# Peptides against a protein of PDB entry 5OOQ: the designs that were tried, part 159

Target 1, 227 residues: chain A of PDB entry 5OOQ
Amino acid sequence: YREDVRQVVTHPANALSFLQPGRLVEISVNGKDNYGWGAVVDFAKRINKRNPSAVYTDHESYIVNVVVNTMYIDSPVNLLKPFNPTLPEGIRPAEEGEKSICAVIPITLDSIKSIGNLRLYMPKDIRASGQKETVGKSLREVNRRFPDGIPVLDPVKNMKIEDEDFLKLMKKIDVLNTKLSSNPLTNSMRLEELYGKYSRKHDLHEDMKQLKRKISESQAVIQLDDL

## One batch from the design tools (peptide; made by RFdiffusion4, then SolubleMPNN)

Design b2_p24_5_s3 (from b2_p24_5, 11 letters changed)
Fold by OpenDDE base, seed 2:
Structure b2_p24_5_s3 (fold): chain B 227 residues (1-227), chain A 24 residues (1-24)
Amino acid sequence: as target 1 above (227 residues)
Amino acid sequence: MKVTQLENGGLLYDISDEERAFIS
């Protein structure tokens, strides 16, 4: 059931509007490389310059750049390409006892385990010297403040996923006695298809850029009022 | 939205419930 929920949550139709700069996301690459919680820098629709006709699944159709503070120190980070989610060999999180560094890595939506309900204030230029390390320090501070784990966005309350089948799925997860008329996996697949159709009809990338800007502006105003 | 000053000088935003309010 958790995977079913993840598929819905990380679908572009749901996830992109929550991938503002600084958004915390929990990262697992290829189901094995766990980087922990990172901070979103930005995202873009995946474009294959070598094969423009390439068709990606919905969950692989966007690249999300994230700052992680768990990169193995001897990883060949210089080989990272900003818009290539196929990471070079040797790019991995630090294991126990190994030193880690901060890095910006490109991931797909499929590599997001969870979306947090928190955002860090992000430097304007993350590529500037020392900026990703600053974010790394903030990530450590967040983890310190949330020893029981960073709060995850509620798919219903926060993300406003109101599809009836999804609600039923969530209810079943929350209440073991809930009966579904169909297989939850089948329902999840159906939801993905529905959202996929929606995403194809609209330029979600552009819409999300506009929304991100609006959110940033609104937050700036609030911050000024609090200062 | 809750804004928290971090010890490192950064800011943390809790936008769990207010997220859609900014884009609606």
Scores: peptide ipSAE 0.132, ipTM 0.753, DockQ to the pose 0.306
Fold by OpenDDE base, seed 1:
Structure b2_p24_5_s3 (fold): chain B 227 residues (1-227), chain A 24 residues (1-24)
Amino acid sequence: as target 1 above (227 residues)
Amino acid sequence: MKVTQLENGGLLYDISDEERAFIS
């Protein structure tokens, strides 16, 4: 269910207005490369110069440039291409025990795990020498100050997502969370089992997928009208 | 350190130059 919420939150119709310079976002590329919290530099509509007729999904239709401070030091950052979210081989976050550096990477909206309720002051020219490192220091300080995690934007209160289907989804999630939290026998295995039982019993997973699609379609239409 | 509340409920976090030097 968290993934369904993420897809709604990171949809262009909802996310773009919160991707101001300095906005903190939690980054996971291809579901495997976790860079942690980074800071948004800018974003642009994805354009395929080789194939102008290329059609991208909503979540792939924009490129977000973000500063991360967790890039593996020996990553071939010189091979990064502006506005190309297909990262070169070897571009990855540092693992435990490895040294990291700051880098600007282009990502899609689909690579945003969370949007933080926090923005950093961004240098005017992030490409200038030392500016990425300055942002990197700020990121470290933020992480230090928020040891329990950086606050995430509230989809309803902060992002003002008022779609009826989304609200229904959120209510369902709240009900499930309440039921799970009230179970004293909550270990990881039991939580998964319980979730599975509820999902099967109420077909919640399918309902969520349907709602997601409806929301996505509605948002896509709105976005097209606004272009 | 300067923290400013944004209209959308978000926070703007501005680290001073002094604090940046300390984080080195």
Scores: peptide ipSAE 0.089, ipTM 0.654, DockQ to the pose 0.097; fails the geometry check
Fold by OpenDDE base, seed 3:
Structure b2_p24_5_s3 (fold): chain B 227 residues (1-227), chain A 24 residues (1-24)
Amino acid sequence: as target 1 above (227 residues)
Amino acid sequence: MKVTQLENGGLLYDISDEERAFIS
């Protein structure tokens, strides 16, 4: 059921509103490359210039650029292409005993394991010399402050996901966690229904534009408060 | 919104309760 929750949480209709610059997200690429918590730089709708008619799944239809501080030092980071989530061979997290570096990597929504309830203050130009390392230091500090893990956004309380089927899913999980007698049913069909509802209710392209605007406005407000 | 100064000079924001309302 955790995967079912993740699918709903990382759906564009839900996730994009929380992918502001500096948002902490837990990253797992291809289900095997765990980069840990990174910080969102920006996101954009995935566009294939060579094939404009290409259709992506909802979870692969957006590219999120994130700063990670766990990139293997010998990874060919120079081969990374912005907004290309197909990572070059050799791009991977550092293993135990290996040195790591900071890098900006493009990922899909499907590579987000969790969305944190925290945001880092992000440099205006993350690609400038030393800036990603600054974010990396901040990530380390956050991890130090949260030894039990960075708090995750509550899908209901924080993300305001109010779909009835999702709420039922969450309740089911809660019941299972408390080891109460329940009939765990597969939610795969319901999940598809949720996606269908989202697709019908939202123009993702327009939503993305509006969200980006609001994100910028939000950053301006935050900056004013910090001065 | 809660803002916390990090030891490294960075800022940490807790906006979990306000974010959706603001962005929507």
Scores: peptide ipSAE 0.165, ipTM 0.777, DockQ to the pose 0.379
Fold by OpenDDE base, seed 4:
Structure b2_p24_5_s3 (fold): chain B 227 residues (1-227), chain A 24 residues (1-24)
Amino acid sequence: as target 1 above (227 residues)
Amino acid sequence: MKVTQLENGGLLYDISDEERAFIS
């Protein structure tokens, strides 16, 4: 059930409006490399100039650049390229006992485990010397302040995902947590239909979400100036 | 929106309520 929810939440129609600079996201690349919580730098539609006919799934159709502070120190970070989610061999998070460094990595939406309800103030030029390390220090402090985990955006209350099938899924999850009386297969079948709906309305939803994002960002900046 | 000063001089935003109000 949690994976089903994640697929809906991280769909472009829902996620993009919440990927403002500084947004905290929990990152798991290819379901195996857990980088923990990172901060969004920016995102863009995935393009392949060498293969313009390339077709990507919805979750792979955007690249998100994120700052992480858990990169293994001996990873070949110099080979990382913005907006190229095909990571070089050896790029991985530090394991227990290993030292880590800060890095900006490009990920797909499918590599987002959770979207937090918090944002960090981001430097204007994150790629300038020392800037990603500043963000890394902030990430460490956030993790210290939230030992039980960073709060996650509520898909219904915060993200306003109002599809009836999704709402039913959420209710079933709540019931499952208490009584274990839900049917995972039934919910999965309904989610396939939901994905179809998102795909058909993707362009319109994207436009609306982008507009909402821009307005939200503007409001946040104004409030910051009032401090 | 709740803004918290970080020890390193950065700012932490809880914008969930603001986003909720705007997109509702």
Scores: peptide ipSAE 0.126, ipTM 0.741, DockQ to the pose 0.310

Design b2_p24_5_s4 (from b2_p24_5, 11 letters changed)
Fold by OpenDDE base, seed 1:
Structure b2_p24_5_s4 (fold): chain B 227 residues (1-227), chain A 24 residues (1-24)
Amino acid sequence: as target 1 above (227 residues)
Amino acid sequence: MKVEELENGGLLYDISNDEPAFVS
């Protein structure tokens, strides 16, 4: 049920306020390309230039630029387009035995596997020579310090997600993790029901009005010719 | 690298210093 929690955590209504520059996020693009932990550069609302009226899913409605230090060295990073989450062919993380480099890649919220409870002090100009590599070194050092994994934001204690249905979901997950149930299938069904109820109960777009207004005033809007 | 405590138990790592040593 980690995916259900991830969907709530990475929703703009919850995630955006924690995507400050330097925030560590664990990145998995298209469910197959795992870049590990990267650092947030910035984010912007996504606008389709071809169709300004296009409506993206909540998890694809923002573009997050992140520094990763696991890019395959022979990836065509020169073909990366700023704020374009449709990555060129060949852009991938290094596999075992391959060398990696640092890169800034644009991702959607859906590509965030976890949000860390750690931040890096980011350079003012990440595009300046050597700055990505500096961040990359810091990422390696952080990983060294946390061999058992970088601490993840607690949805309740840290993110202050206090929705009743979500809390029930979290409690059920906790029970399943700590106590073997006599009917795991029923419990699984119950968790799905709770998640569904959470999703139906809240007009998340409405809940985000205040945040979106603030973001629109302070953040850039990205218009893409494709996507 | 300087390490500072954030609210809610998070940590901030100062990467302005390229030195490998951590300072809290």
Scores: peptide ipSAE 0.261, ipTM 0.743, DockQ to the pose 0.097; fails the geometry check
Fold by OpenDDE base, seed 5:
Structure b2_p24_5_s4 (fold): chain B 227 residues (1-227), chain A 24 residues (1-24)
Amino acid sequence: as target 1 above (227 residues)
Amino acid sequence: MKVEELENGGLLYDISNDEPAFVS
């Protein structure tokens, strides 16, 4: 169910209006590289310069530039290409015991794990010397202030997602969470059952995606070189 | 919008109840 919620929340029709500069987002690249919470710089619609006819999924159709403070210090950050979400080999978050640095990385919507209900005040020129480090310090402070985790946007109350199937999904999750809190073992089994049922309803997700594709977005266009 | 000062002099905004907008 969490993945289903994530798919809806990170769809362009829902997510883009909340990707203002400074918006905190939790980042996981390719489902393996967890950078933690970063801050949005900007975003643009993805365009392939080499193959203009390239068709991207909704979740791959935009590039989001984010500041992270968890980049491995010896990662080849100089090889990062602007607006290219295909990260060079060696670009990864620091592991435990390794030193980290601040970096701006281009990601897709599919790499957003969560959208926070907080925004940082962002420097006007994030690429200027020392500015990304300032954001990095702010990120550390936020994490300190929210030891139980940065609060996530409410998809219904904050994002105003009104899809009936989604609302039903959210209600089911709420019920499960309530039950899990009372009996963790029973609730975990029920959650897995619910996840299994919703994972099979991929058709519902496609319908939701189709509805959202109709939303015209006036966003900046980023041309990418596919490697 | 709730604004909180950070120890480093930065500002933290809680915009959970704000309308979606593209802001600089």
Scores: peptide ipSAE 0.086, ipTM 0.629, DockQ to the pose 0.525
Fold by OpenDDE base, seed 4:
Structure b2_p24_5_s4 (fold): chain B 227 residues (1-227), chain A 24 residues (1-24)
Amino acid sequence: as target 1 above (227 residues)
Amino acid sequence: MKVEELENGGLLYDISNDEPAFVS
């Protein structure tokens, strides 16, 4: 059920409007490489110039560039290519006892475990010398300030996912935790129907994306030096 | 580090002296 929710949340029709520069996202690549929380640089629709006829799933159809501060120090980061989510061999997060470095990695929407309700003011040129390290320091500070975890966007209250079937799913998760394991197939089947709906609304979502982003950026109310 | 509280409960952290760049 948690994975089902993740599939809906990370669908382009829902996620893209919240992937502004500086948005914090929790990253898990290929379901095994956990980089923790990173900061969004930008995103773009996935294009294969060598194979224009290539078809990608909705969750693989966009590339998100993110700054992480947990890259293993001896990873071949020089082989990373922006907007190419096929990571070179050896690219991985540092394990316990290993040293980490900052890196910008391209990921798909399917590699997003959670979308945070936090943003960072990002440098204008993240590729410039020292800029990704600045973001890395900020990520460490954020993790220090939120030892119990970075707050996650609420799919209903924040992301405005109001599909009836999704709402029913959320209610079941919140109220019937003990019974959720007994009906995974039923919920998954309903989610497939939701994916179809979201796919059809993709173009409309893109048209509204800029407006939603601008609104969110203007919602700052209080400036504080310390929290 | 300056932190702005968003209306929806989110937080925006100012980590740069430069104005943030937004992607369209």
Scores: peptide ipSAE 0.204, ipTM 0.709, DockQ to the pose 0.084; fails the geometry check
Fold by OpenDDE base, seed 3:
Structure b2_p24_5_s4 (fold): chain B 227 residues (1-227), chain A 24 residues (1-24)
Amino acid sequence: as target 1 above (227 residues)
Amino acid sequence: MKVEELENGGLLYDISNDEPAFVS
């Protein structure tokens, strides 16, 4: 059921507005490569230059560049291509006993396990010498300060996801956590159905436009570079 | 928004209750 929530949370209509520079995100690539918490650099709509008409799933339609400090030291980081989430073979997090380095990697929204409620101050030019290492040090410090885990954004309280189907999903999860269910398969199917309904009724483009307008009209936005 | 200075000199921001903003 955690996956069902993750699908909603990481949907572009919900996630993108929280992927500001420095936003902490927990990263898992391909369901196996866990990089831990990284810091968002930026994101962009995924565009296939060779095939502009290419259609991606919602969770693969954006590329997020993130700084991680857990890259295996011998990973072929030189082969990383900006805005290419298909990572070269050998790009992986360091295992126990292995040394790690800092790297900027492009990921899809689907590779975000959690979105933290914290942001790091980000250097203006993360590609400059030593800058990603600075972020890496900050990541280590954050992890030290939060030994029980970095706080995660609350989908309802923080992210303001107020969709009825999502709320029903959350309620269902809560009920399942508190009540013994005799039919877990049926419950799982219902959760998937609820997510399906949520996804189908939302127009990503329109949702994003509305959100952008709301933000623009409601407040002045101060970015990290203005601090 | 709560701002905290990290030991290494970095800054940590708690913006969990701030209005979200797009960056691109």
Scores: peptide ipSAE 0.106, ipTM 0.726, DockQ to the pose 0.492

Design b2_p24_6_s1 (from b2_p24_6 with S1M Y3I D5P T6S D7L L13M)
Fold by OpenDDE base, seed 2:
Structure b2_p24_6_s1 (fold): chain B 227 residues (1-227), chain A 24 residues (1-24)
Amino acid sequence: as target 1 above (227 residues)
Amino acid sequence: MVIEPSLEELEKMAEEMRKKLEEE
């Protein structure tokens, strides 16, 4: 079910409007290379100059440039080609104990694990000397401020995904998470409505809890900066 | 470091959520 949600969330029809410069996204390339949270630089429709007639899947039809601060220091970053999501061999995140550097990598929508409900200030010229490192510092600070994880955009509340099948999926996930032993197959229409309302209420409560946490963290930062 | 949404925006969102919870 998580993958199903991810597919919907990362679909261009839903994701692109939330891929503004500075948007935090969690990155997993090829299901193997986890770069953690990065920041969106920009995105563009994928164009194959060699084969203009190439048809890409929806999730591969756009290239998103993201700043990551987890690139292995000895990765051949000089071999990175702009707007080429096929990363050179050796491009990987740093493992435990390895040093990392900041890099801009091109990824597809399919490499987005989640979209965060936060945006960093993104310098206009990210390729200028020192700018990537600035974003990298900001990413570290965000991770420090959110030790329990960066808040993820709510597909329904934030992204306004109103697809009925998706809503049903979300309800099912909620029911499973609440360990409600009620057989989802035997739910009367009334039960579905009640569960729907309950799920929505629960989701709102969790969102509120997350927001309160964010508020508290932001206030703490403001106090530290004023101090 | 500028983080968006702002604190004010977050507070507004929280208030809106609270109102929705009270209406249900």
Scores: peptide ipSAE 0.038, ipTM 0.479, DockQ to the pose 0.156
Fold by OpenDDE base, seed 4:
Structure b2_p24_6_s1 (fold): chain B 227 residues (1-227), chain A 24 residues (1-24)
Amino acid sequence: as target 1 above (227 residues)
Amino acid sequence: MVIEPSLEELEKMAEEMRKKLEEE
């Protein structure tokens, strides 16, 4: 259920307008490297200079640069390239007992676990000496202030996702959370079906999807210019 | 540190979250 919601929330048509500088996002790279909550620096459409004809999935078609404060200290952070989501070998979060540092990493939308309902102040030049550490300190402070978890954007109330199939999916999730006595397998199958219908609907409305994406991109640019 | 929401809104949100956790 959570994965189906995540796929909708992190779709470019929905997510990009909420990826302003300083926006908190929860990061999981390749489903295994959990960096925790980071802060958005910027994003851009993924361009392959070597292969301009490369086609990416919707969730891999944009690159988001994020500040994290959980990078393993001995990671080869000097090899990180902005807007290149293929991370060098050895780039990983610190494990228990290991020291961490602040870093800016490029991720795809598919690496966003959740989008927070909080925005930090983002320095104009995050790559300047000491700026990443400042953001890192702010991230630690936020985690301290919200021990029960950072508030997540509500897909319906905050993100204004009004797709009927998605709303049905959300309603089913709510029912499942309330009715623990229901057959989990039956409910899971229904969620998959609803997500499938939602996906097909978006495929059929490609023009609308593209328009929403363009609007989101425009809004993001405005936010960057105001900072 | 925080641009949005305001400190007051954050405190309210935190309180609401605490209440929800206590009700569960």
Scores: peptide ipSAE 0.037, ipTM 0.552, DockQ to the pose 0.248
Fold by OpenDDE base, seed 1:
Structure b2_p24_6_s1 (fold): chain B 227 residues (1-227), chain A 24 residues (1-24)
Amino acid sequence: as target 1 above (227 residues)
Amino acid sequence: MVIEPSLEELEKMAEEMRKKLEEE
């Protein structure tokens, strides 16, 4: 059920309005490389210059640039290309006992495990010397302050996801967590059905229209702050 | 370091999370 919630939360219609510069996000690339909590730099719609007709899934249709402080020190970070989520070979988080560095990596929405209810101050020029390290220090401080975990945005209370099917899903999850005695298989099948209905194209199109409005508003605010 | 929400709000959130974890 956590994955189902993640799919809804990280959908562009819901996630993009919360991916402001400095927003904390928990990052897992390709389901294998866990970078922990990073900070959003910016995001953009994914454009394939070689194949403009390329169709991406909703969760792969945007690229989010994030600062992480867990990059393996010997990773070929110089090969990273902005807004290219296909990471070069050797780009990975540091393992236990290895040294890490700060880096900006491009990820898809599908690589977001959770969105934090925290936002760091993000320098205007993150690529300037020392700026990534400053954000890295801030990330360490946040982790120190929240040893039990960084608070995650509540999909209903914070993100204001009001979709009826999603609310039903959340309610069922709550009931399942409370009533562990109910047949897990039957409840799982019903939840999958509800998620399937929510993921239907019609709901996505309406959400896309709302998303375009929110993105436009968010971009306008960013431009005003840069001015 | 500027963190939003405020430090006070963050502490409150952390406490609420701790309470939830203890209840589980």
Scores: peptide ipSAE 0.034, ipTM 0.528, DockQ to the pose 0.176
Fold by OpenDDE base, seed 3:
Structure b2_p24_6_s1 (fold): chain B 227 residues (1-227), chain A 24 residues (1-24)
Amino acid sequence: as target 1 above (227 residues)
Amino acid sequence: MVIEPSLEELEKMAEEMRKKLEEE
C-alpha cells in the first residue's frame, strides 16, 4: 500500500519541484542498499549519449545527485560516474560496525523512499575538498535533533497533490487502516488499480510540472538554521 | 526572485488544469 503512494510522490511531476539543493531525501538503492537520509545536490533529465533512443520509465528518467554520509569506507567511490545511476560493484552503505564516509551518488527517483520537509545549506561547490563532509556533519545534526525521524512532506498539505485518483488512493489507505476485516490481497489489487488510473493521466500532470515548480519556489522551506 | 506570471495567476492556471484532469 505504501509503495503505491511512493510511486505517486516520487513521480517527476510531483517530486522534482521539491528536489531543491539541500532537500533531505531518504534513499534506498535497488530496494536493498539503504543509505538513510541524504541531501540533494541537483538533478537532471537522464540522457543516454550512447543510445539516444533509450526510453526510461518516469521514475528512472531523472538523475538526482545526493550527498550521503553512510557510504562504506572501502567502497570504490572513485569509480562513480556523475549522472550514471548504475552504481559500480562495491558501492554500498556501511553495515553495522563498519566505518562510513561521505559521498555524492547519482540515484533515480525510484530510489527515493521519502522526501523530507527540511533543507540543509548546500555549498556551491560540493565537489571541493571538505564540503561533502560538512554536509555530512549537518546530516548527523539533523538526525540528532529528530530522534523520532525527520519530518516527511505531506503529499496533500505540502506537495499539494490534489489529483482525484490520488486522493481516492489516500482515502482507501485510511479506510484500510481502520478496517481490520479487510482482505489485504484484494485491497492491494484495488490500490494498484487506482494507481493505474492515475498513471494514465500522467501526461496532464507533466504539463502541470512547470507550474508546480514555480509555485514551490515561492514557498518557504524549513532550513536547518531555523531549527 | 520574481515570478512571472504572479503566484496567484500560476495557482489559478494550476487549478484550471487540475479541473481538466478530473474531467478526463
Scores: peptide ipSAE 0.024, ipTM 0.502, DockQ to the pose 0.028

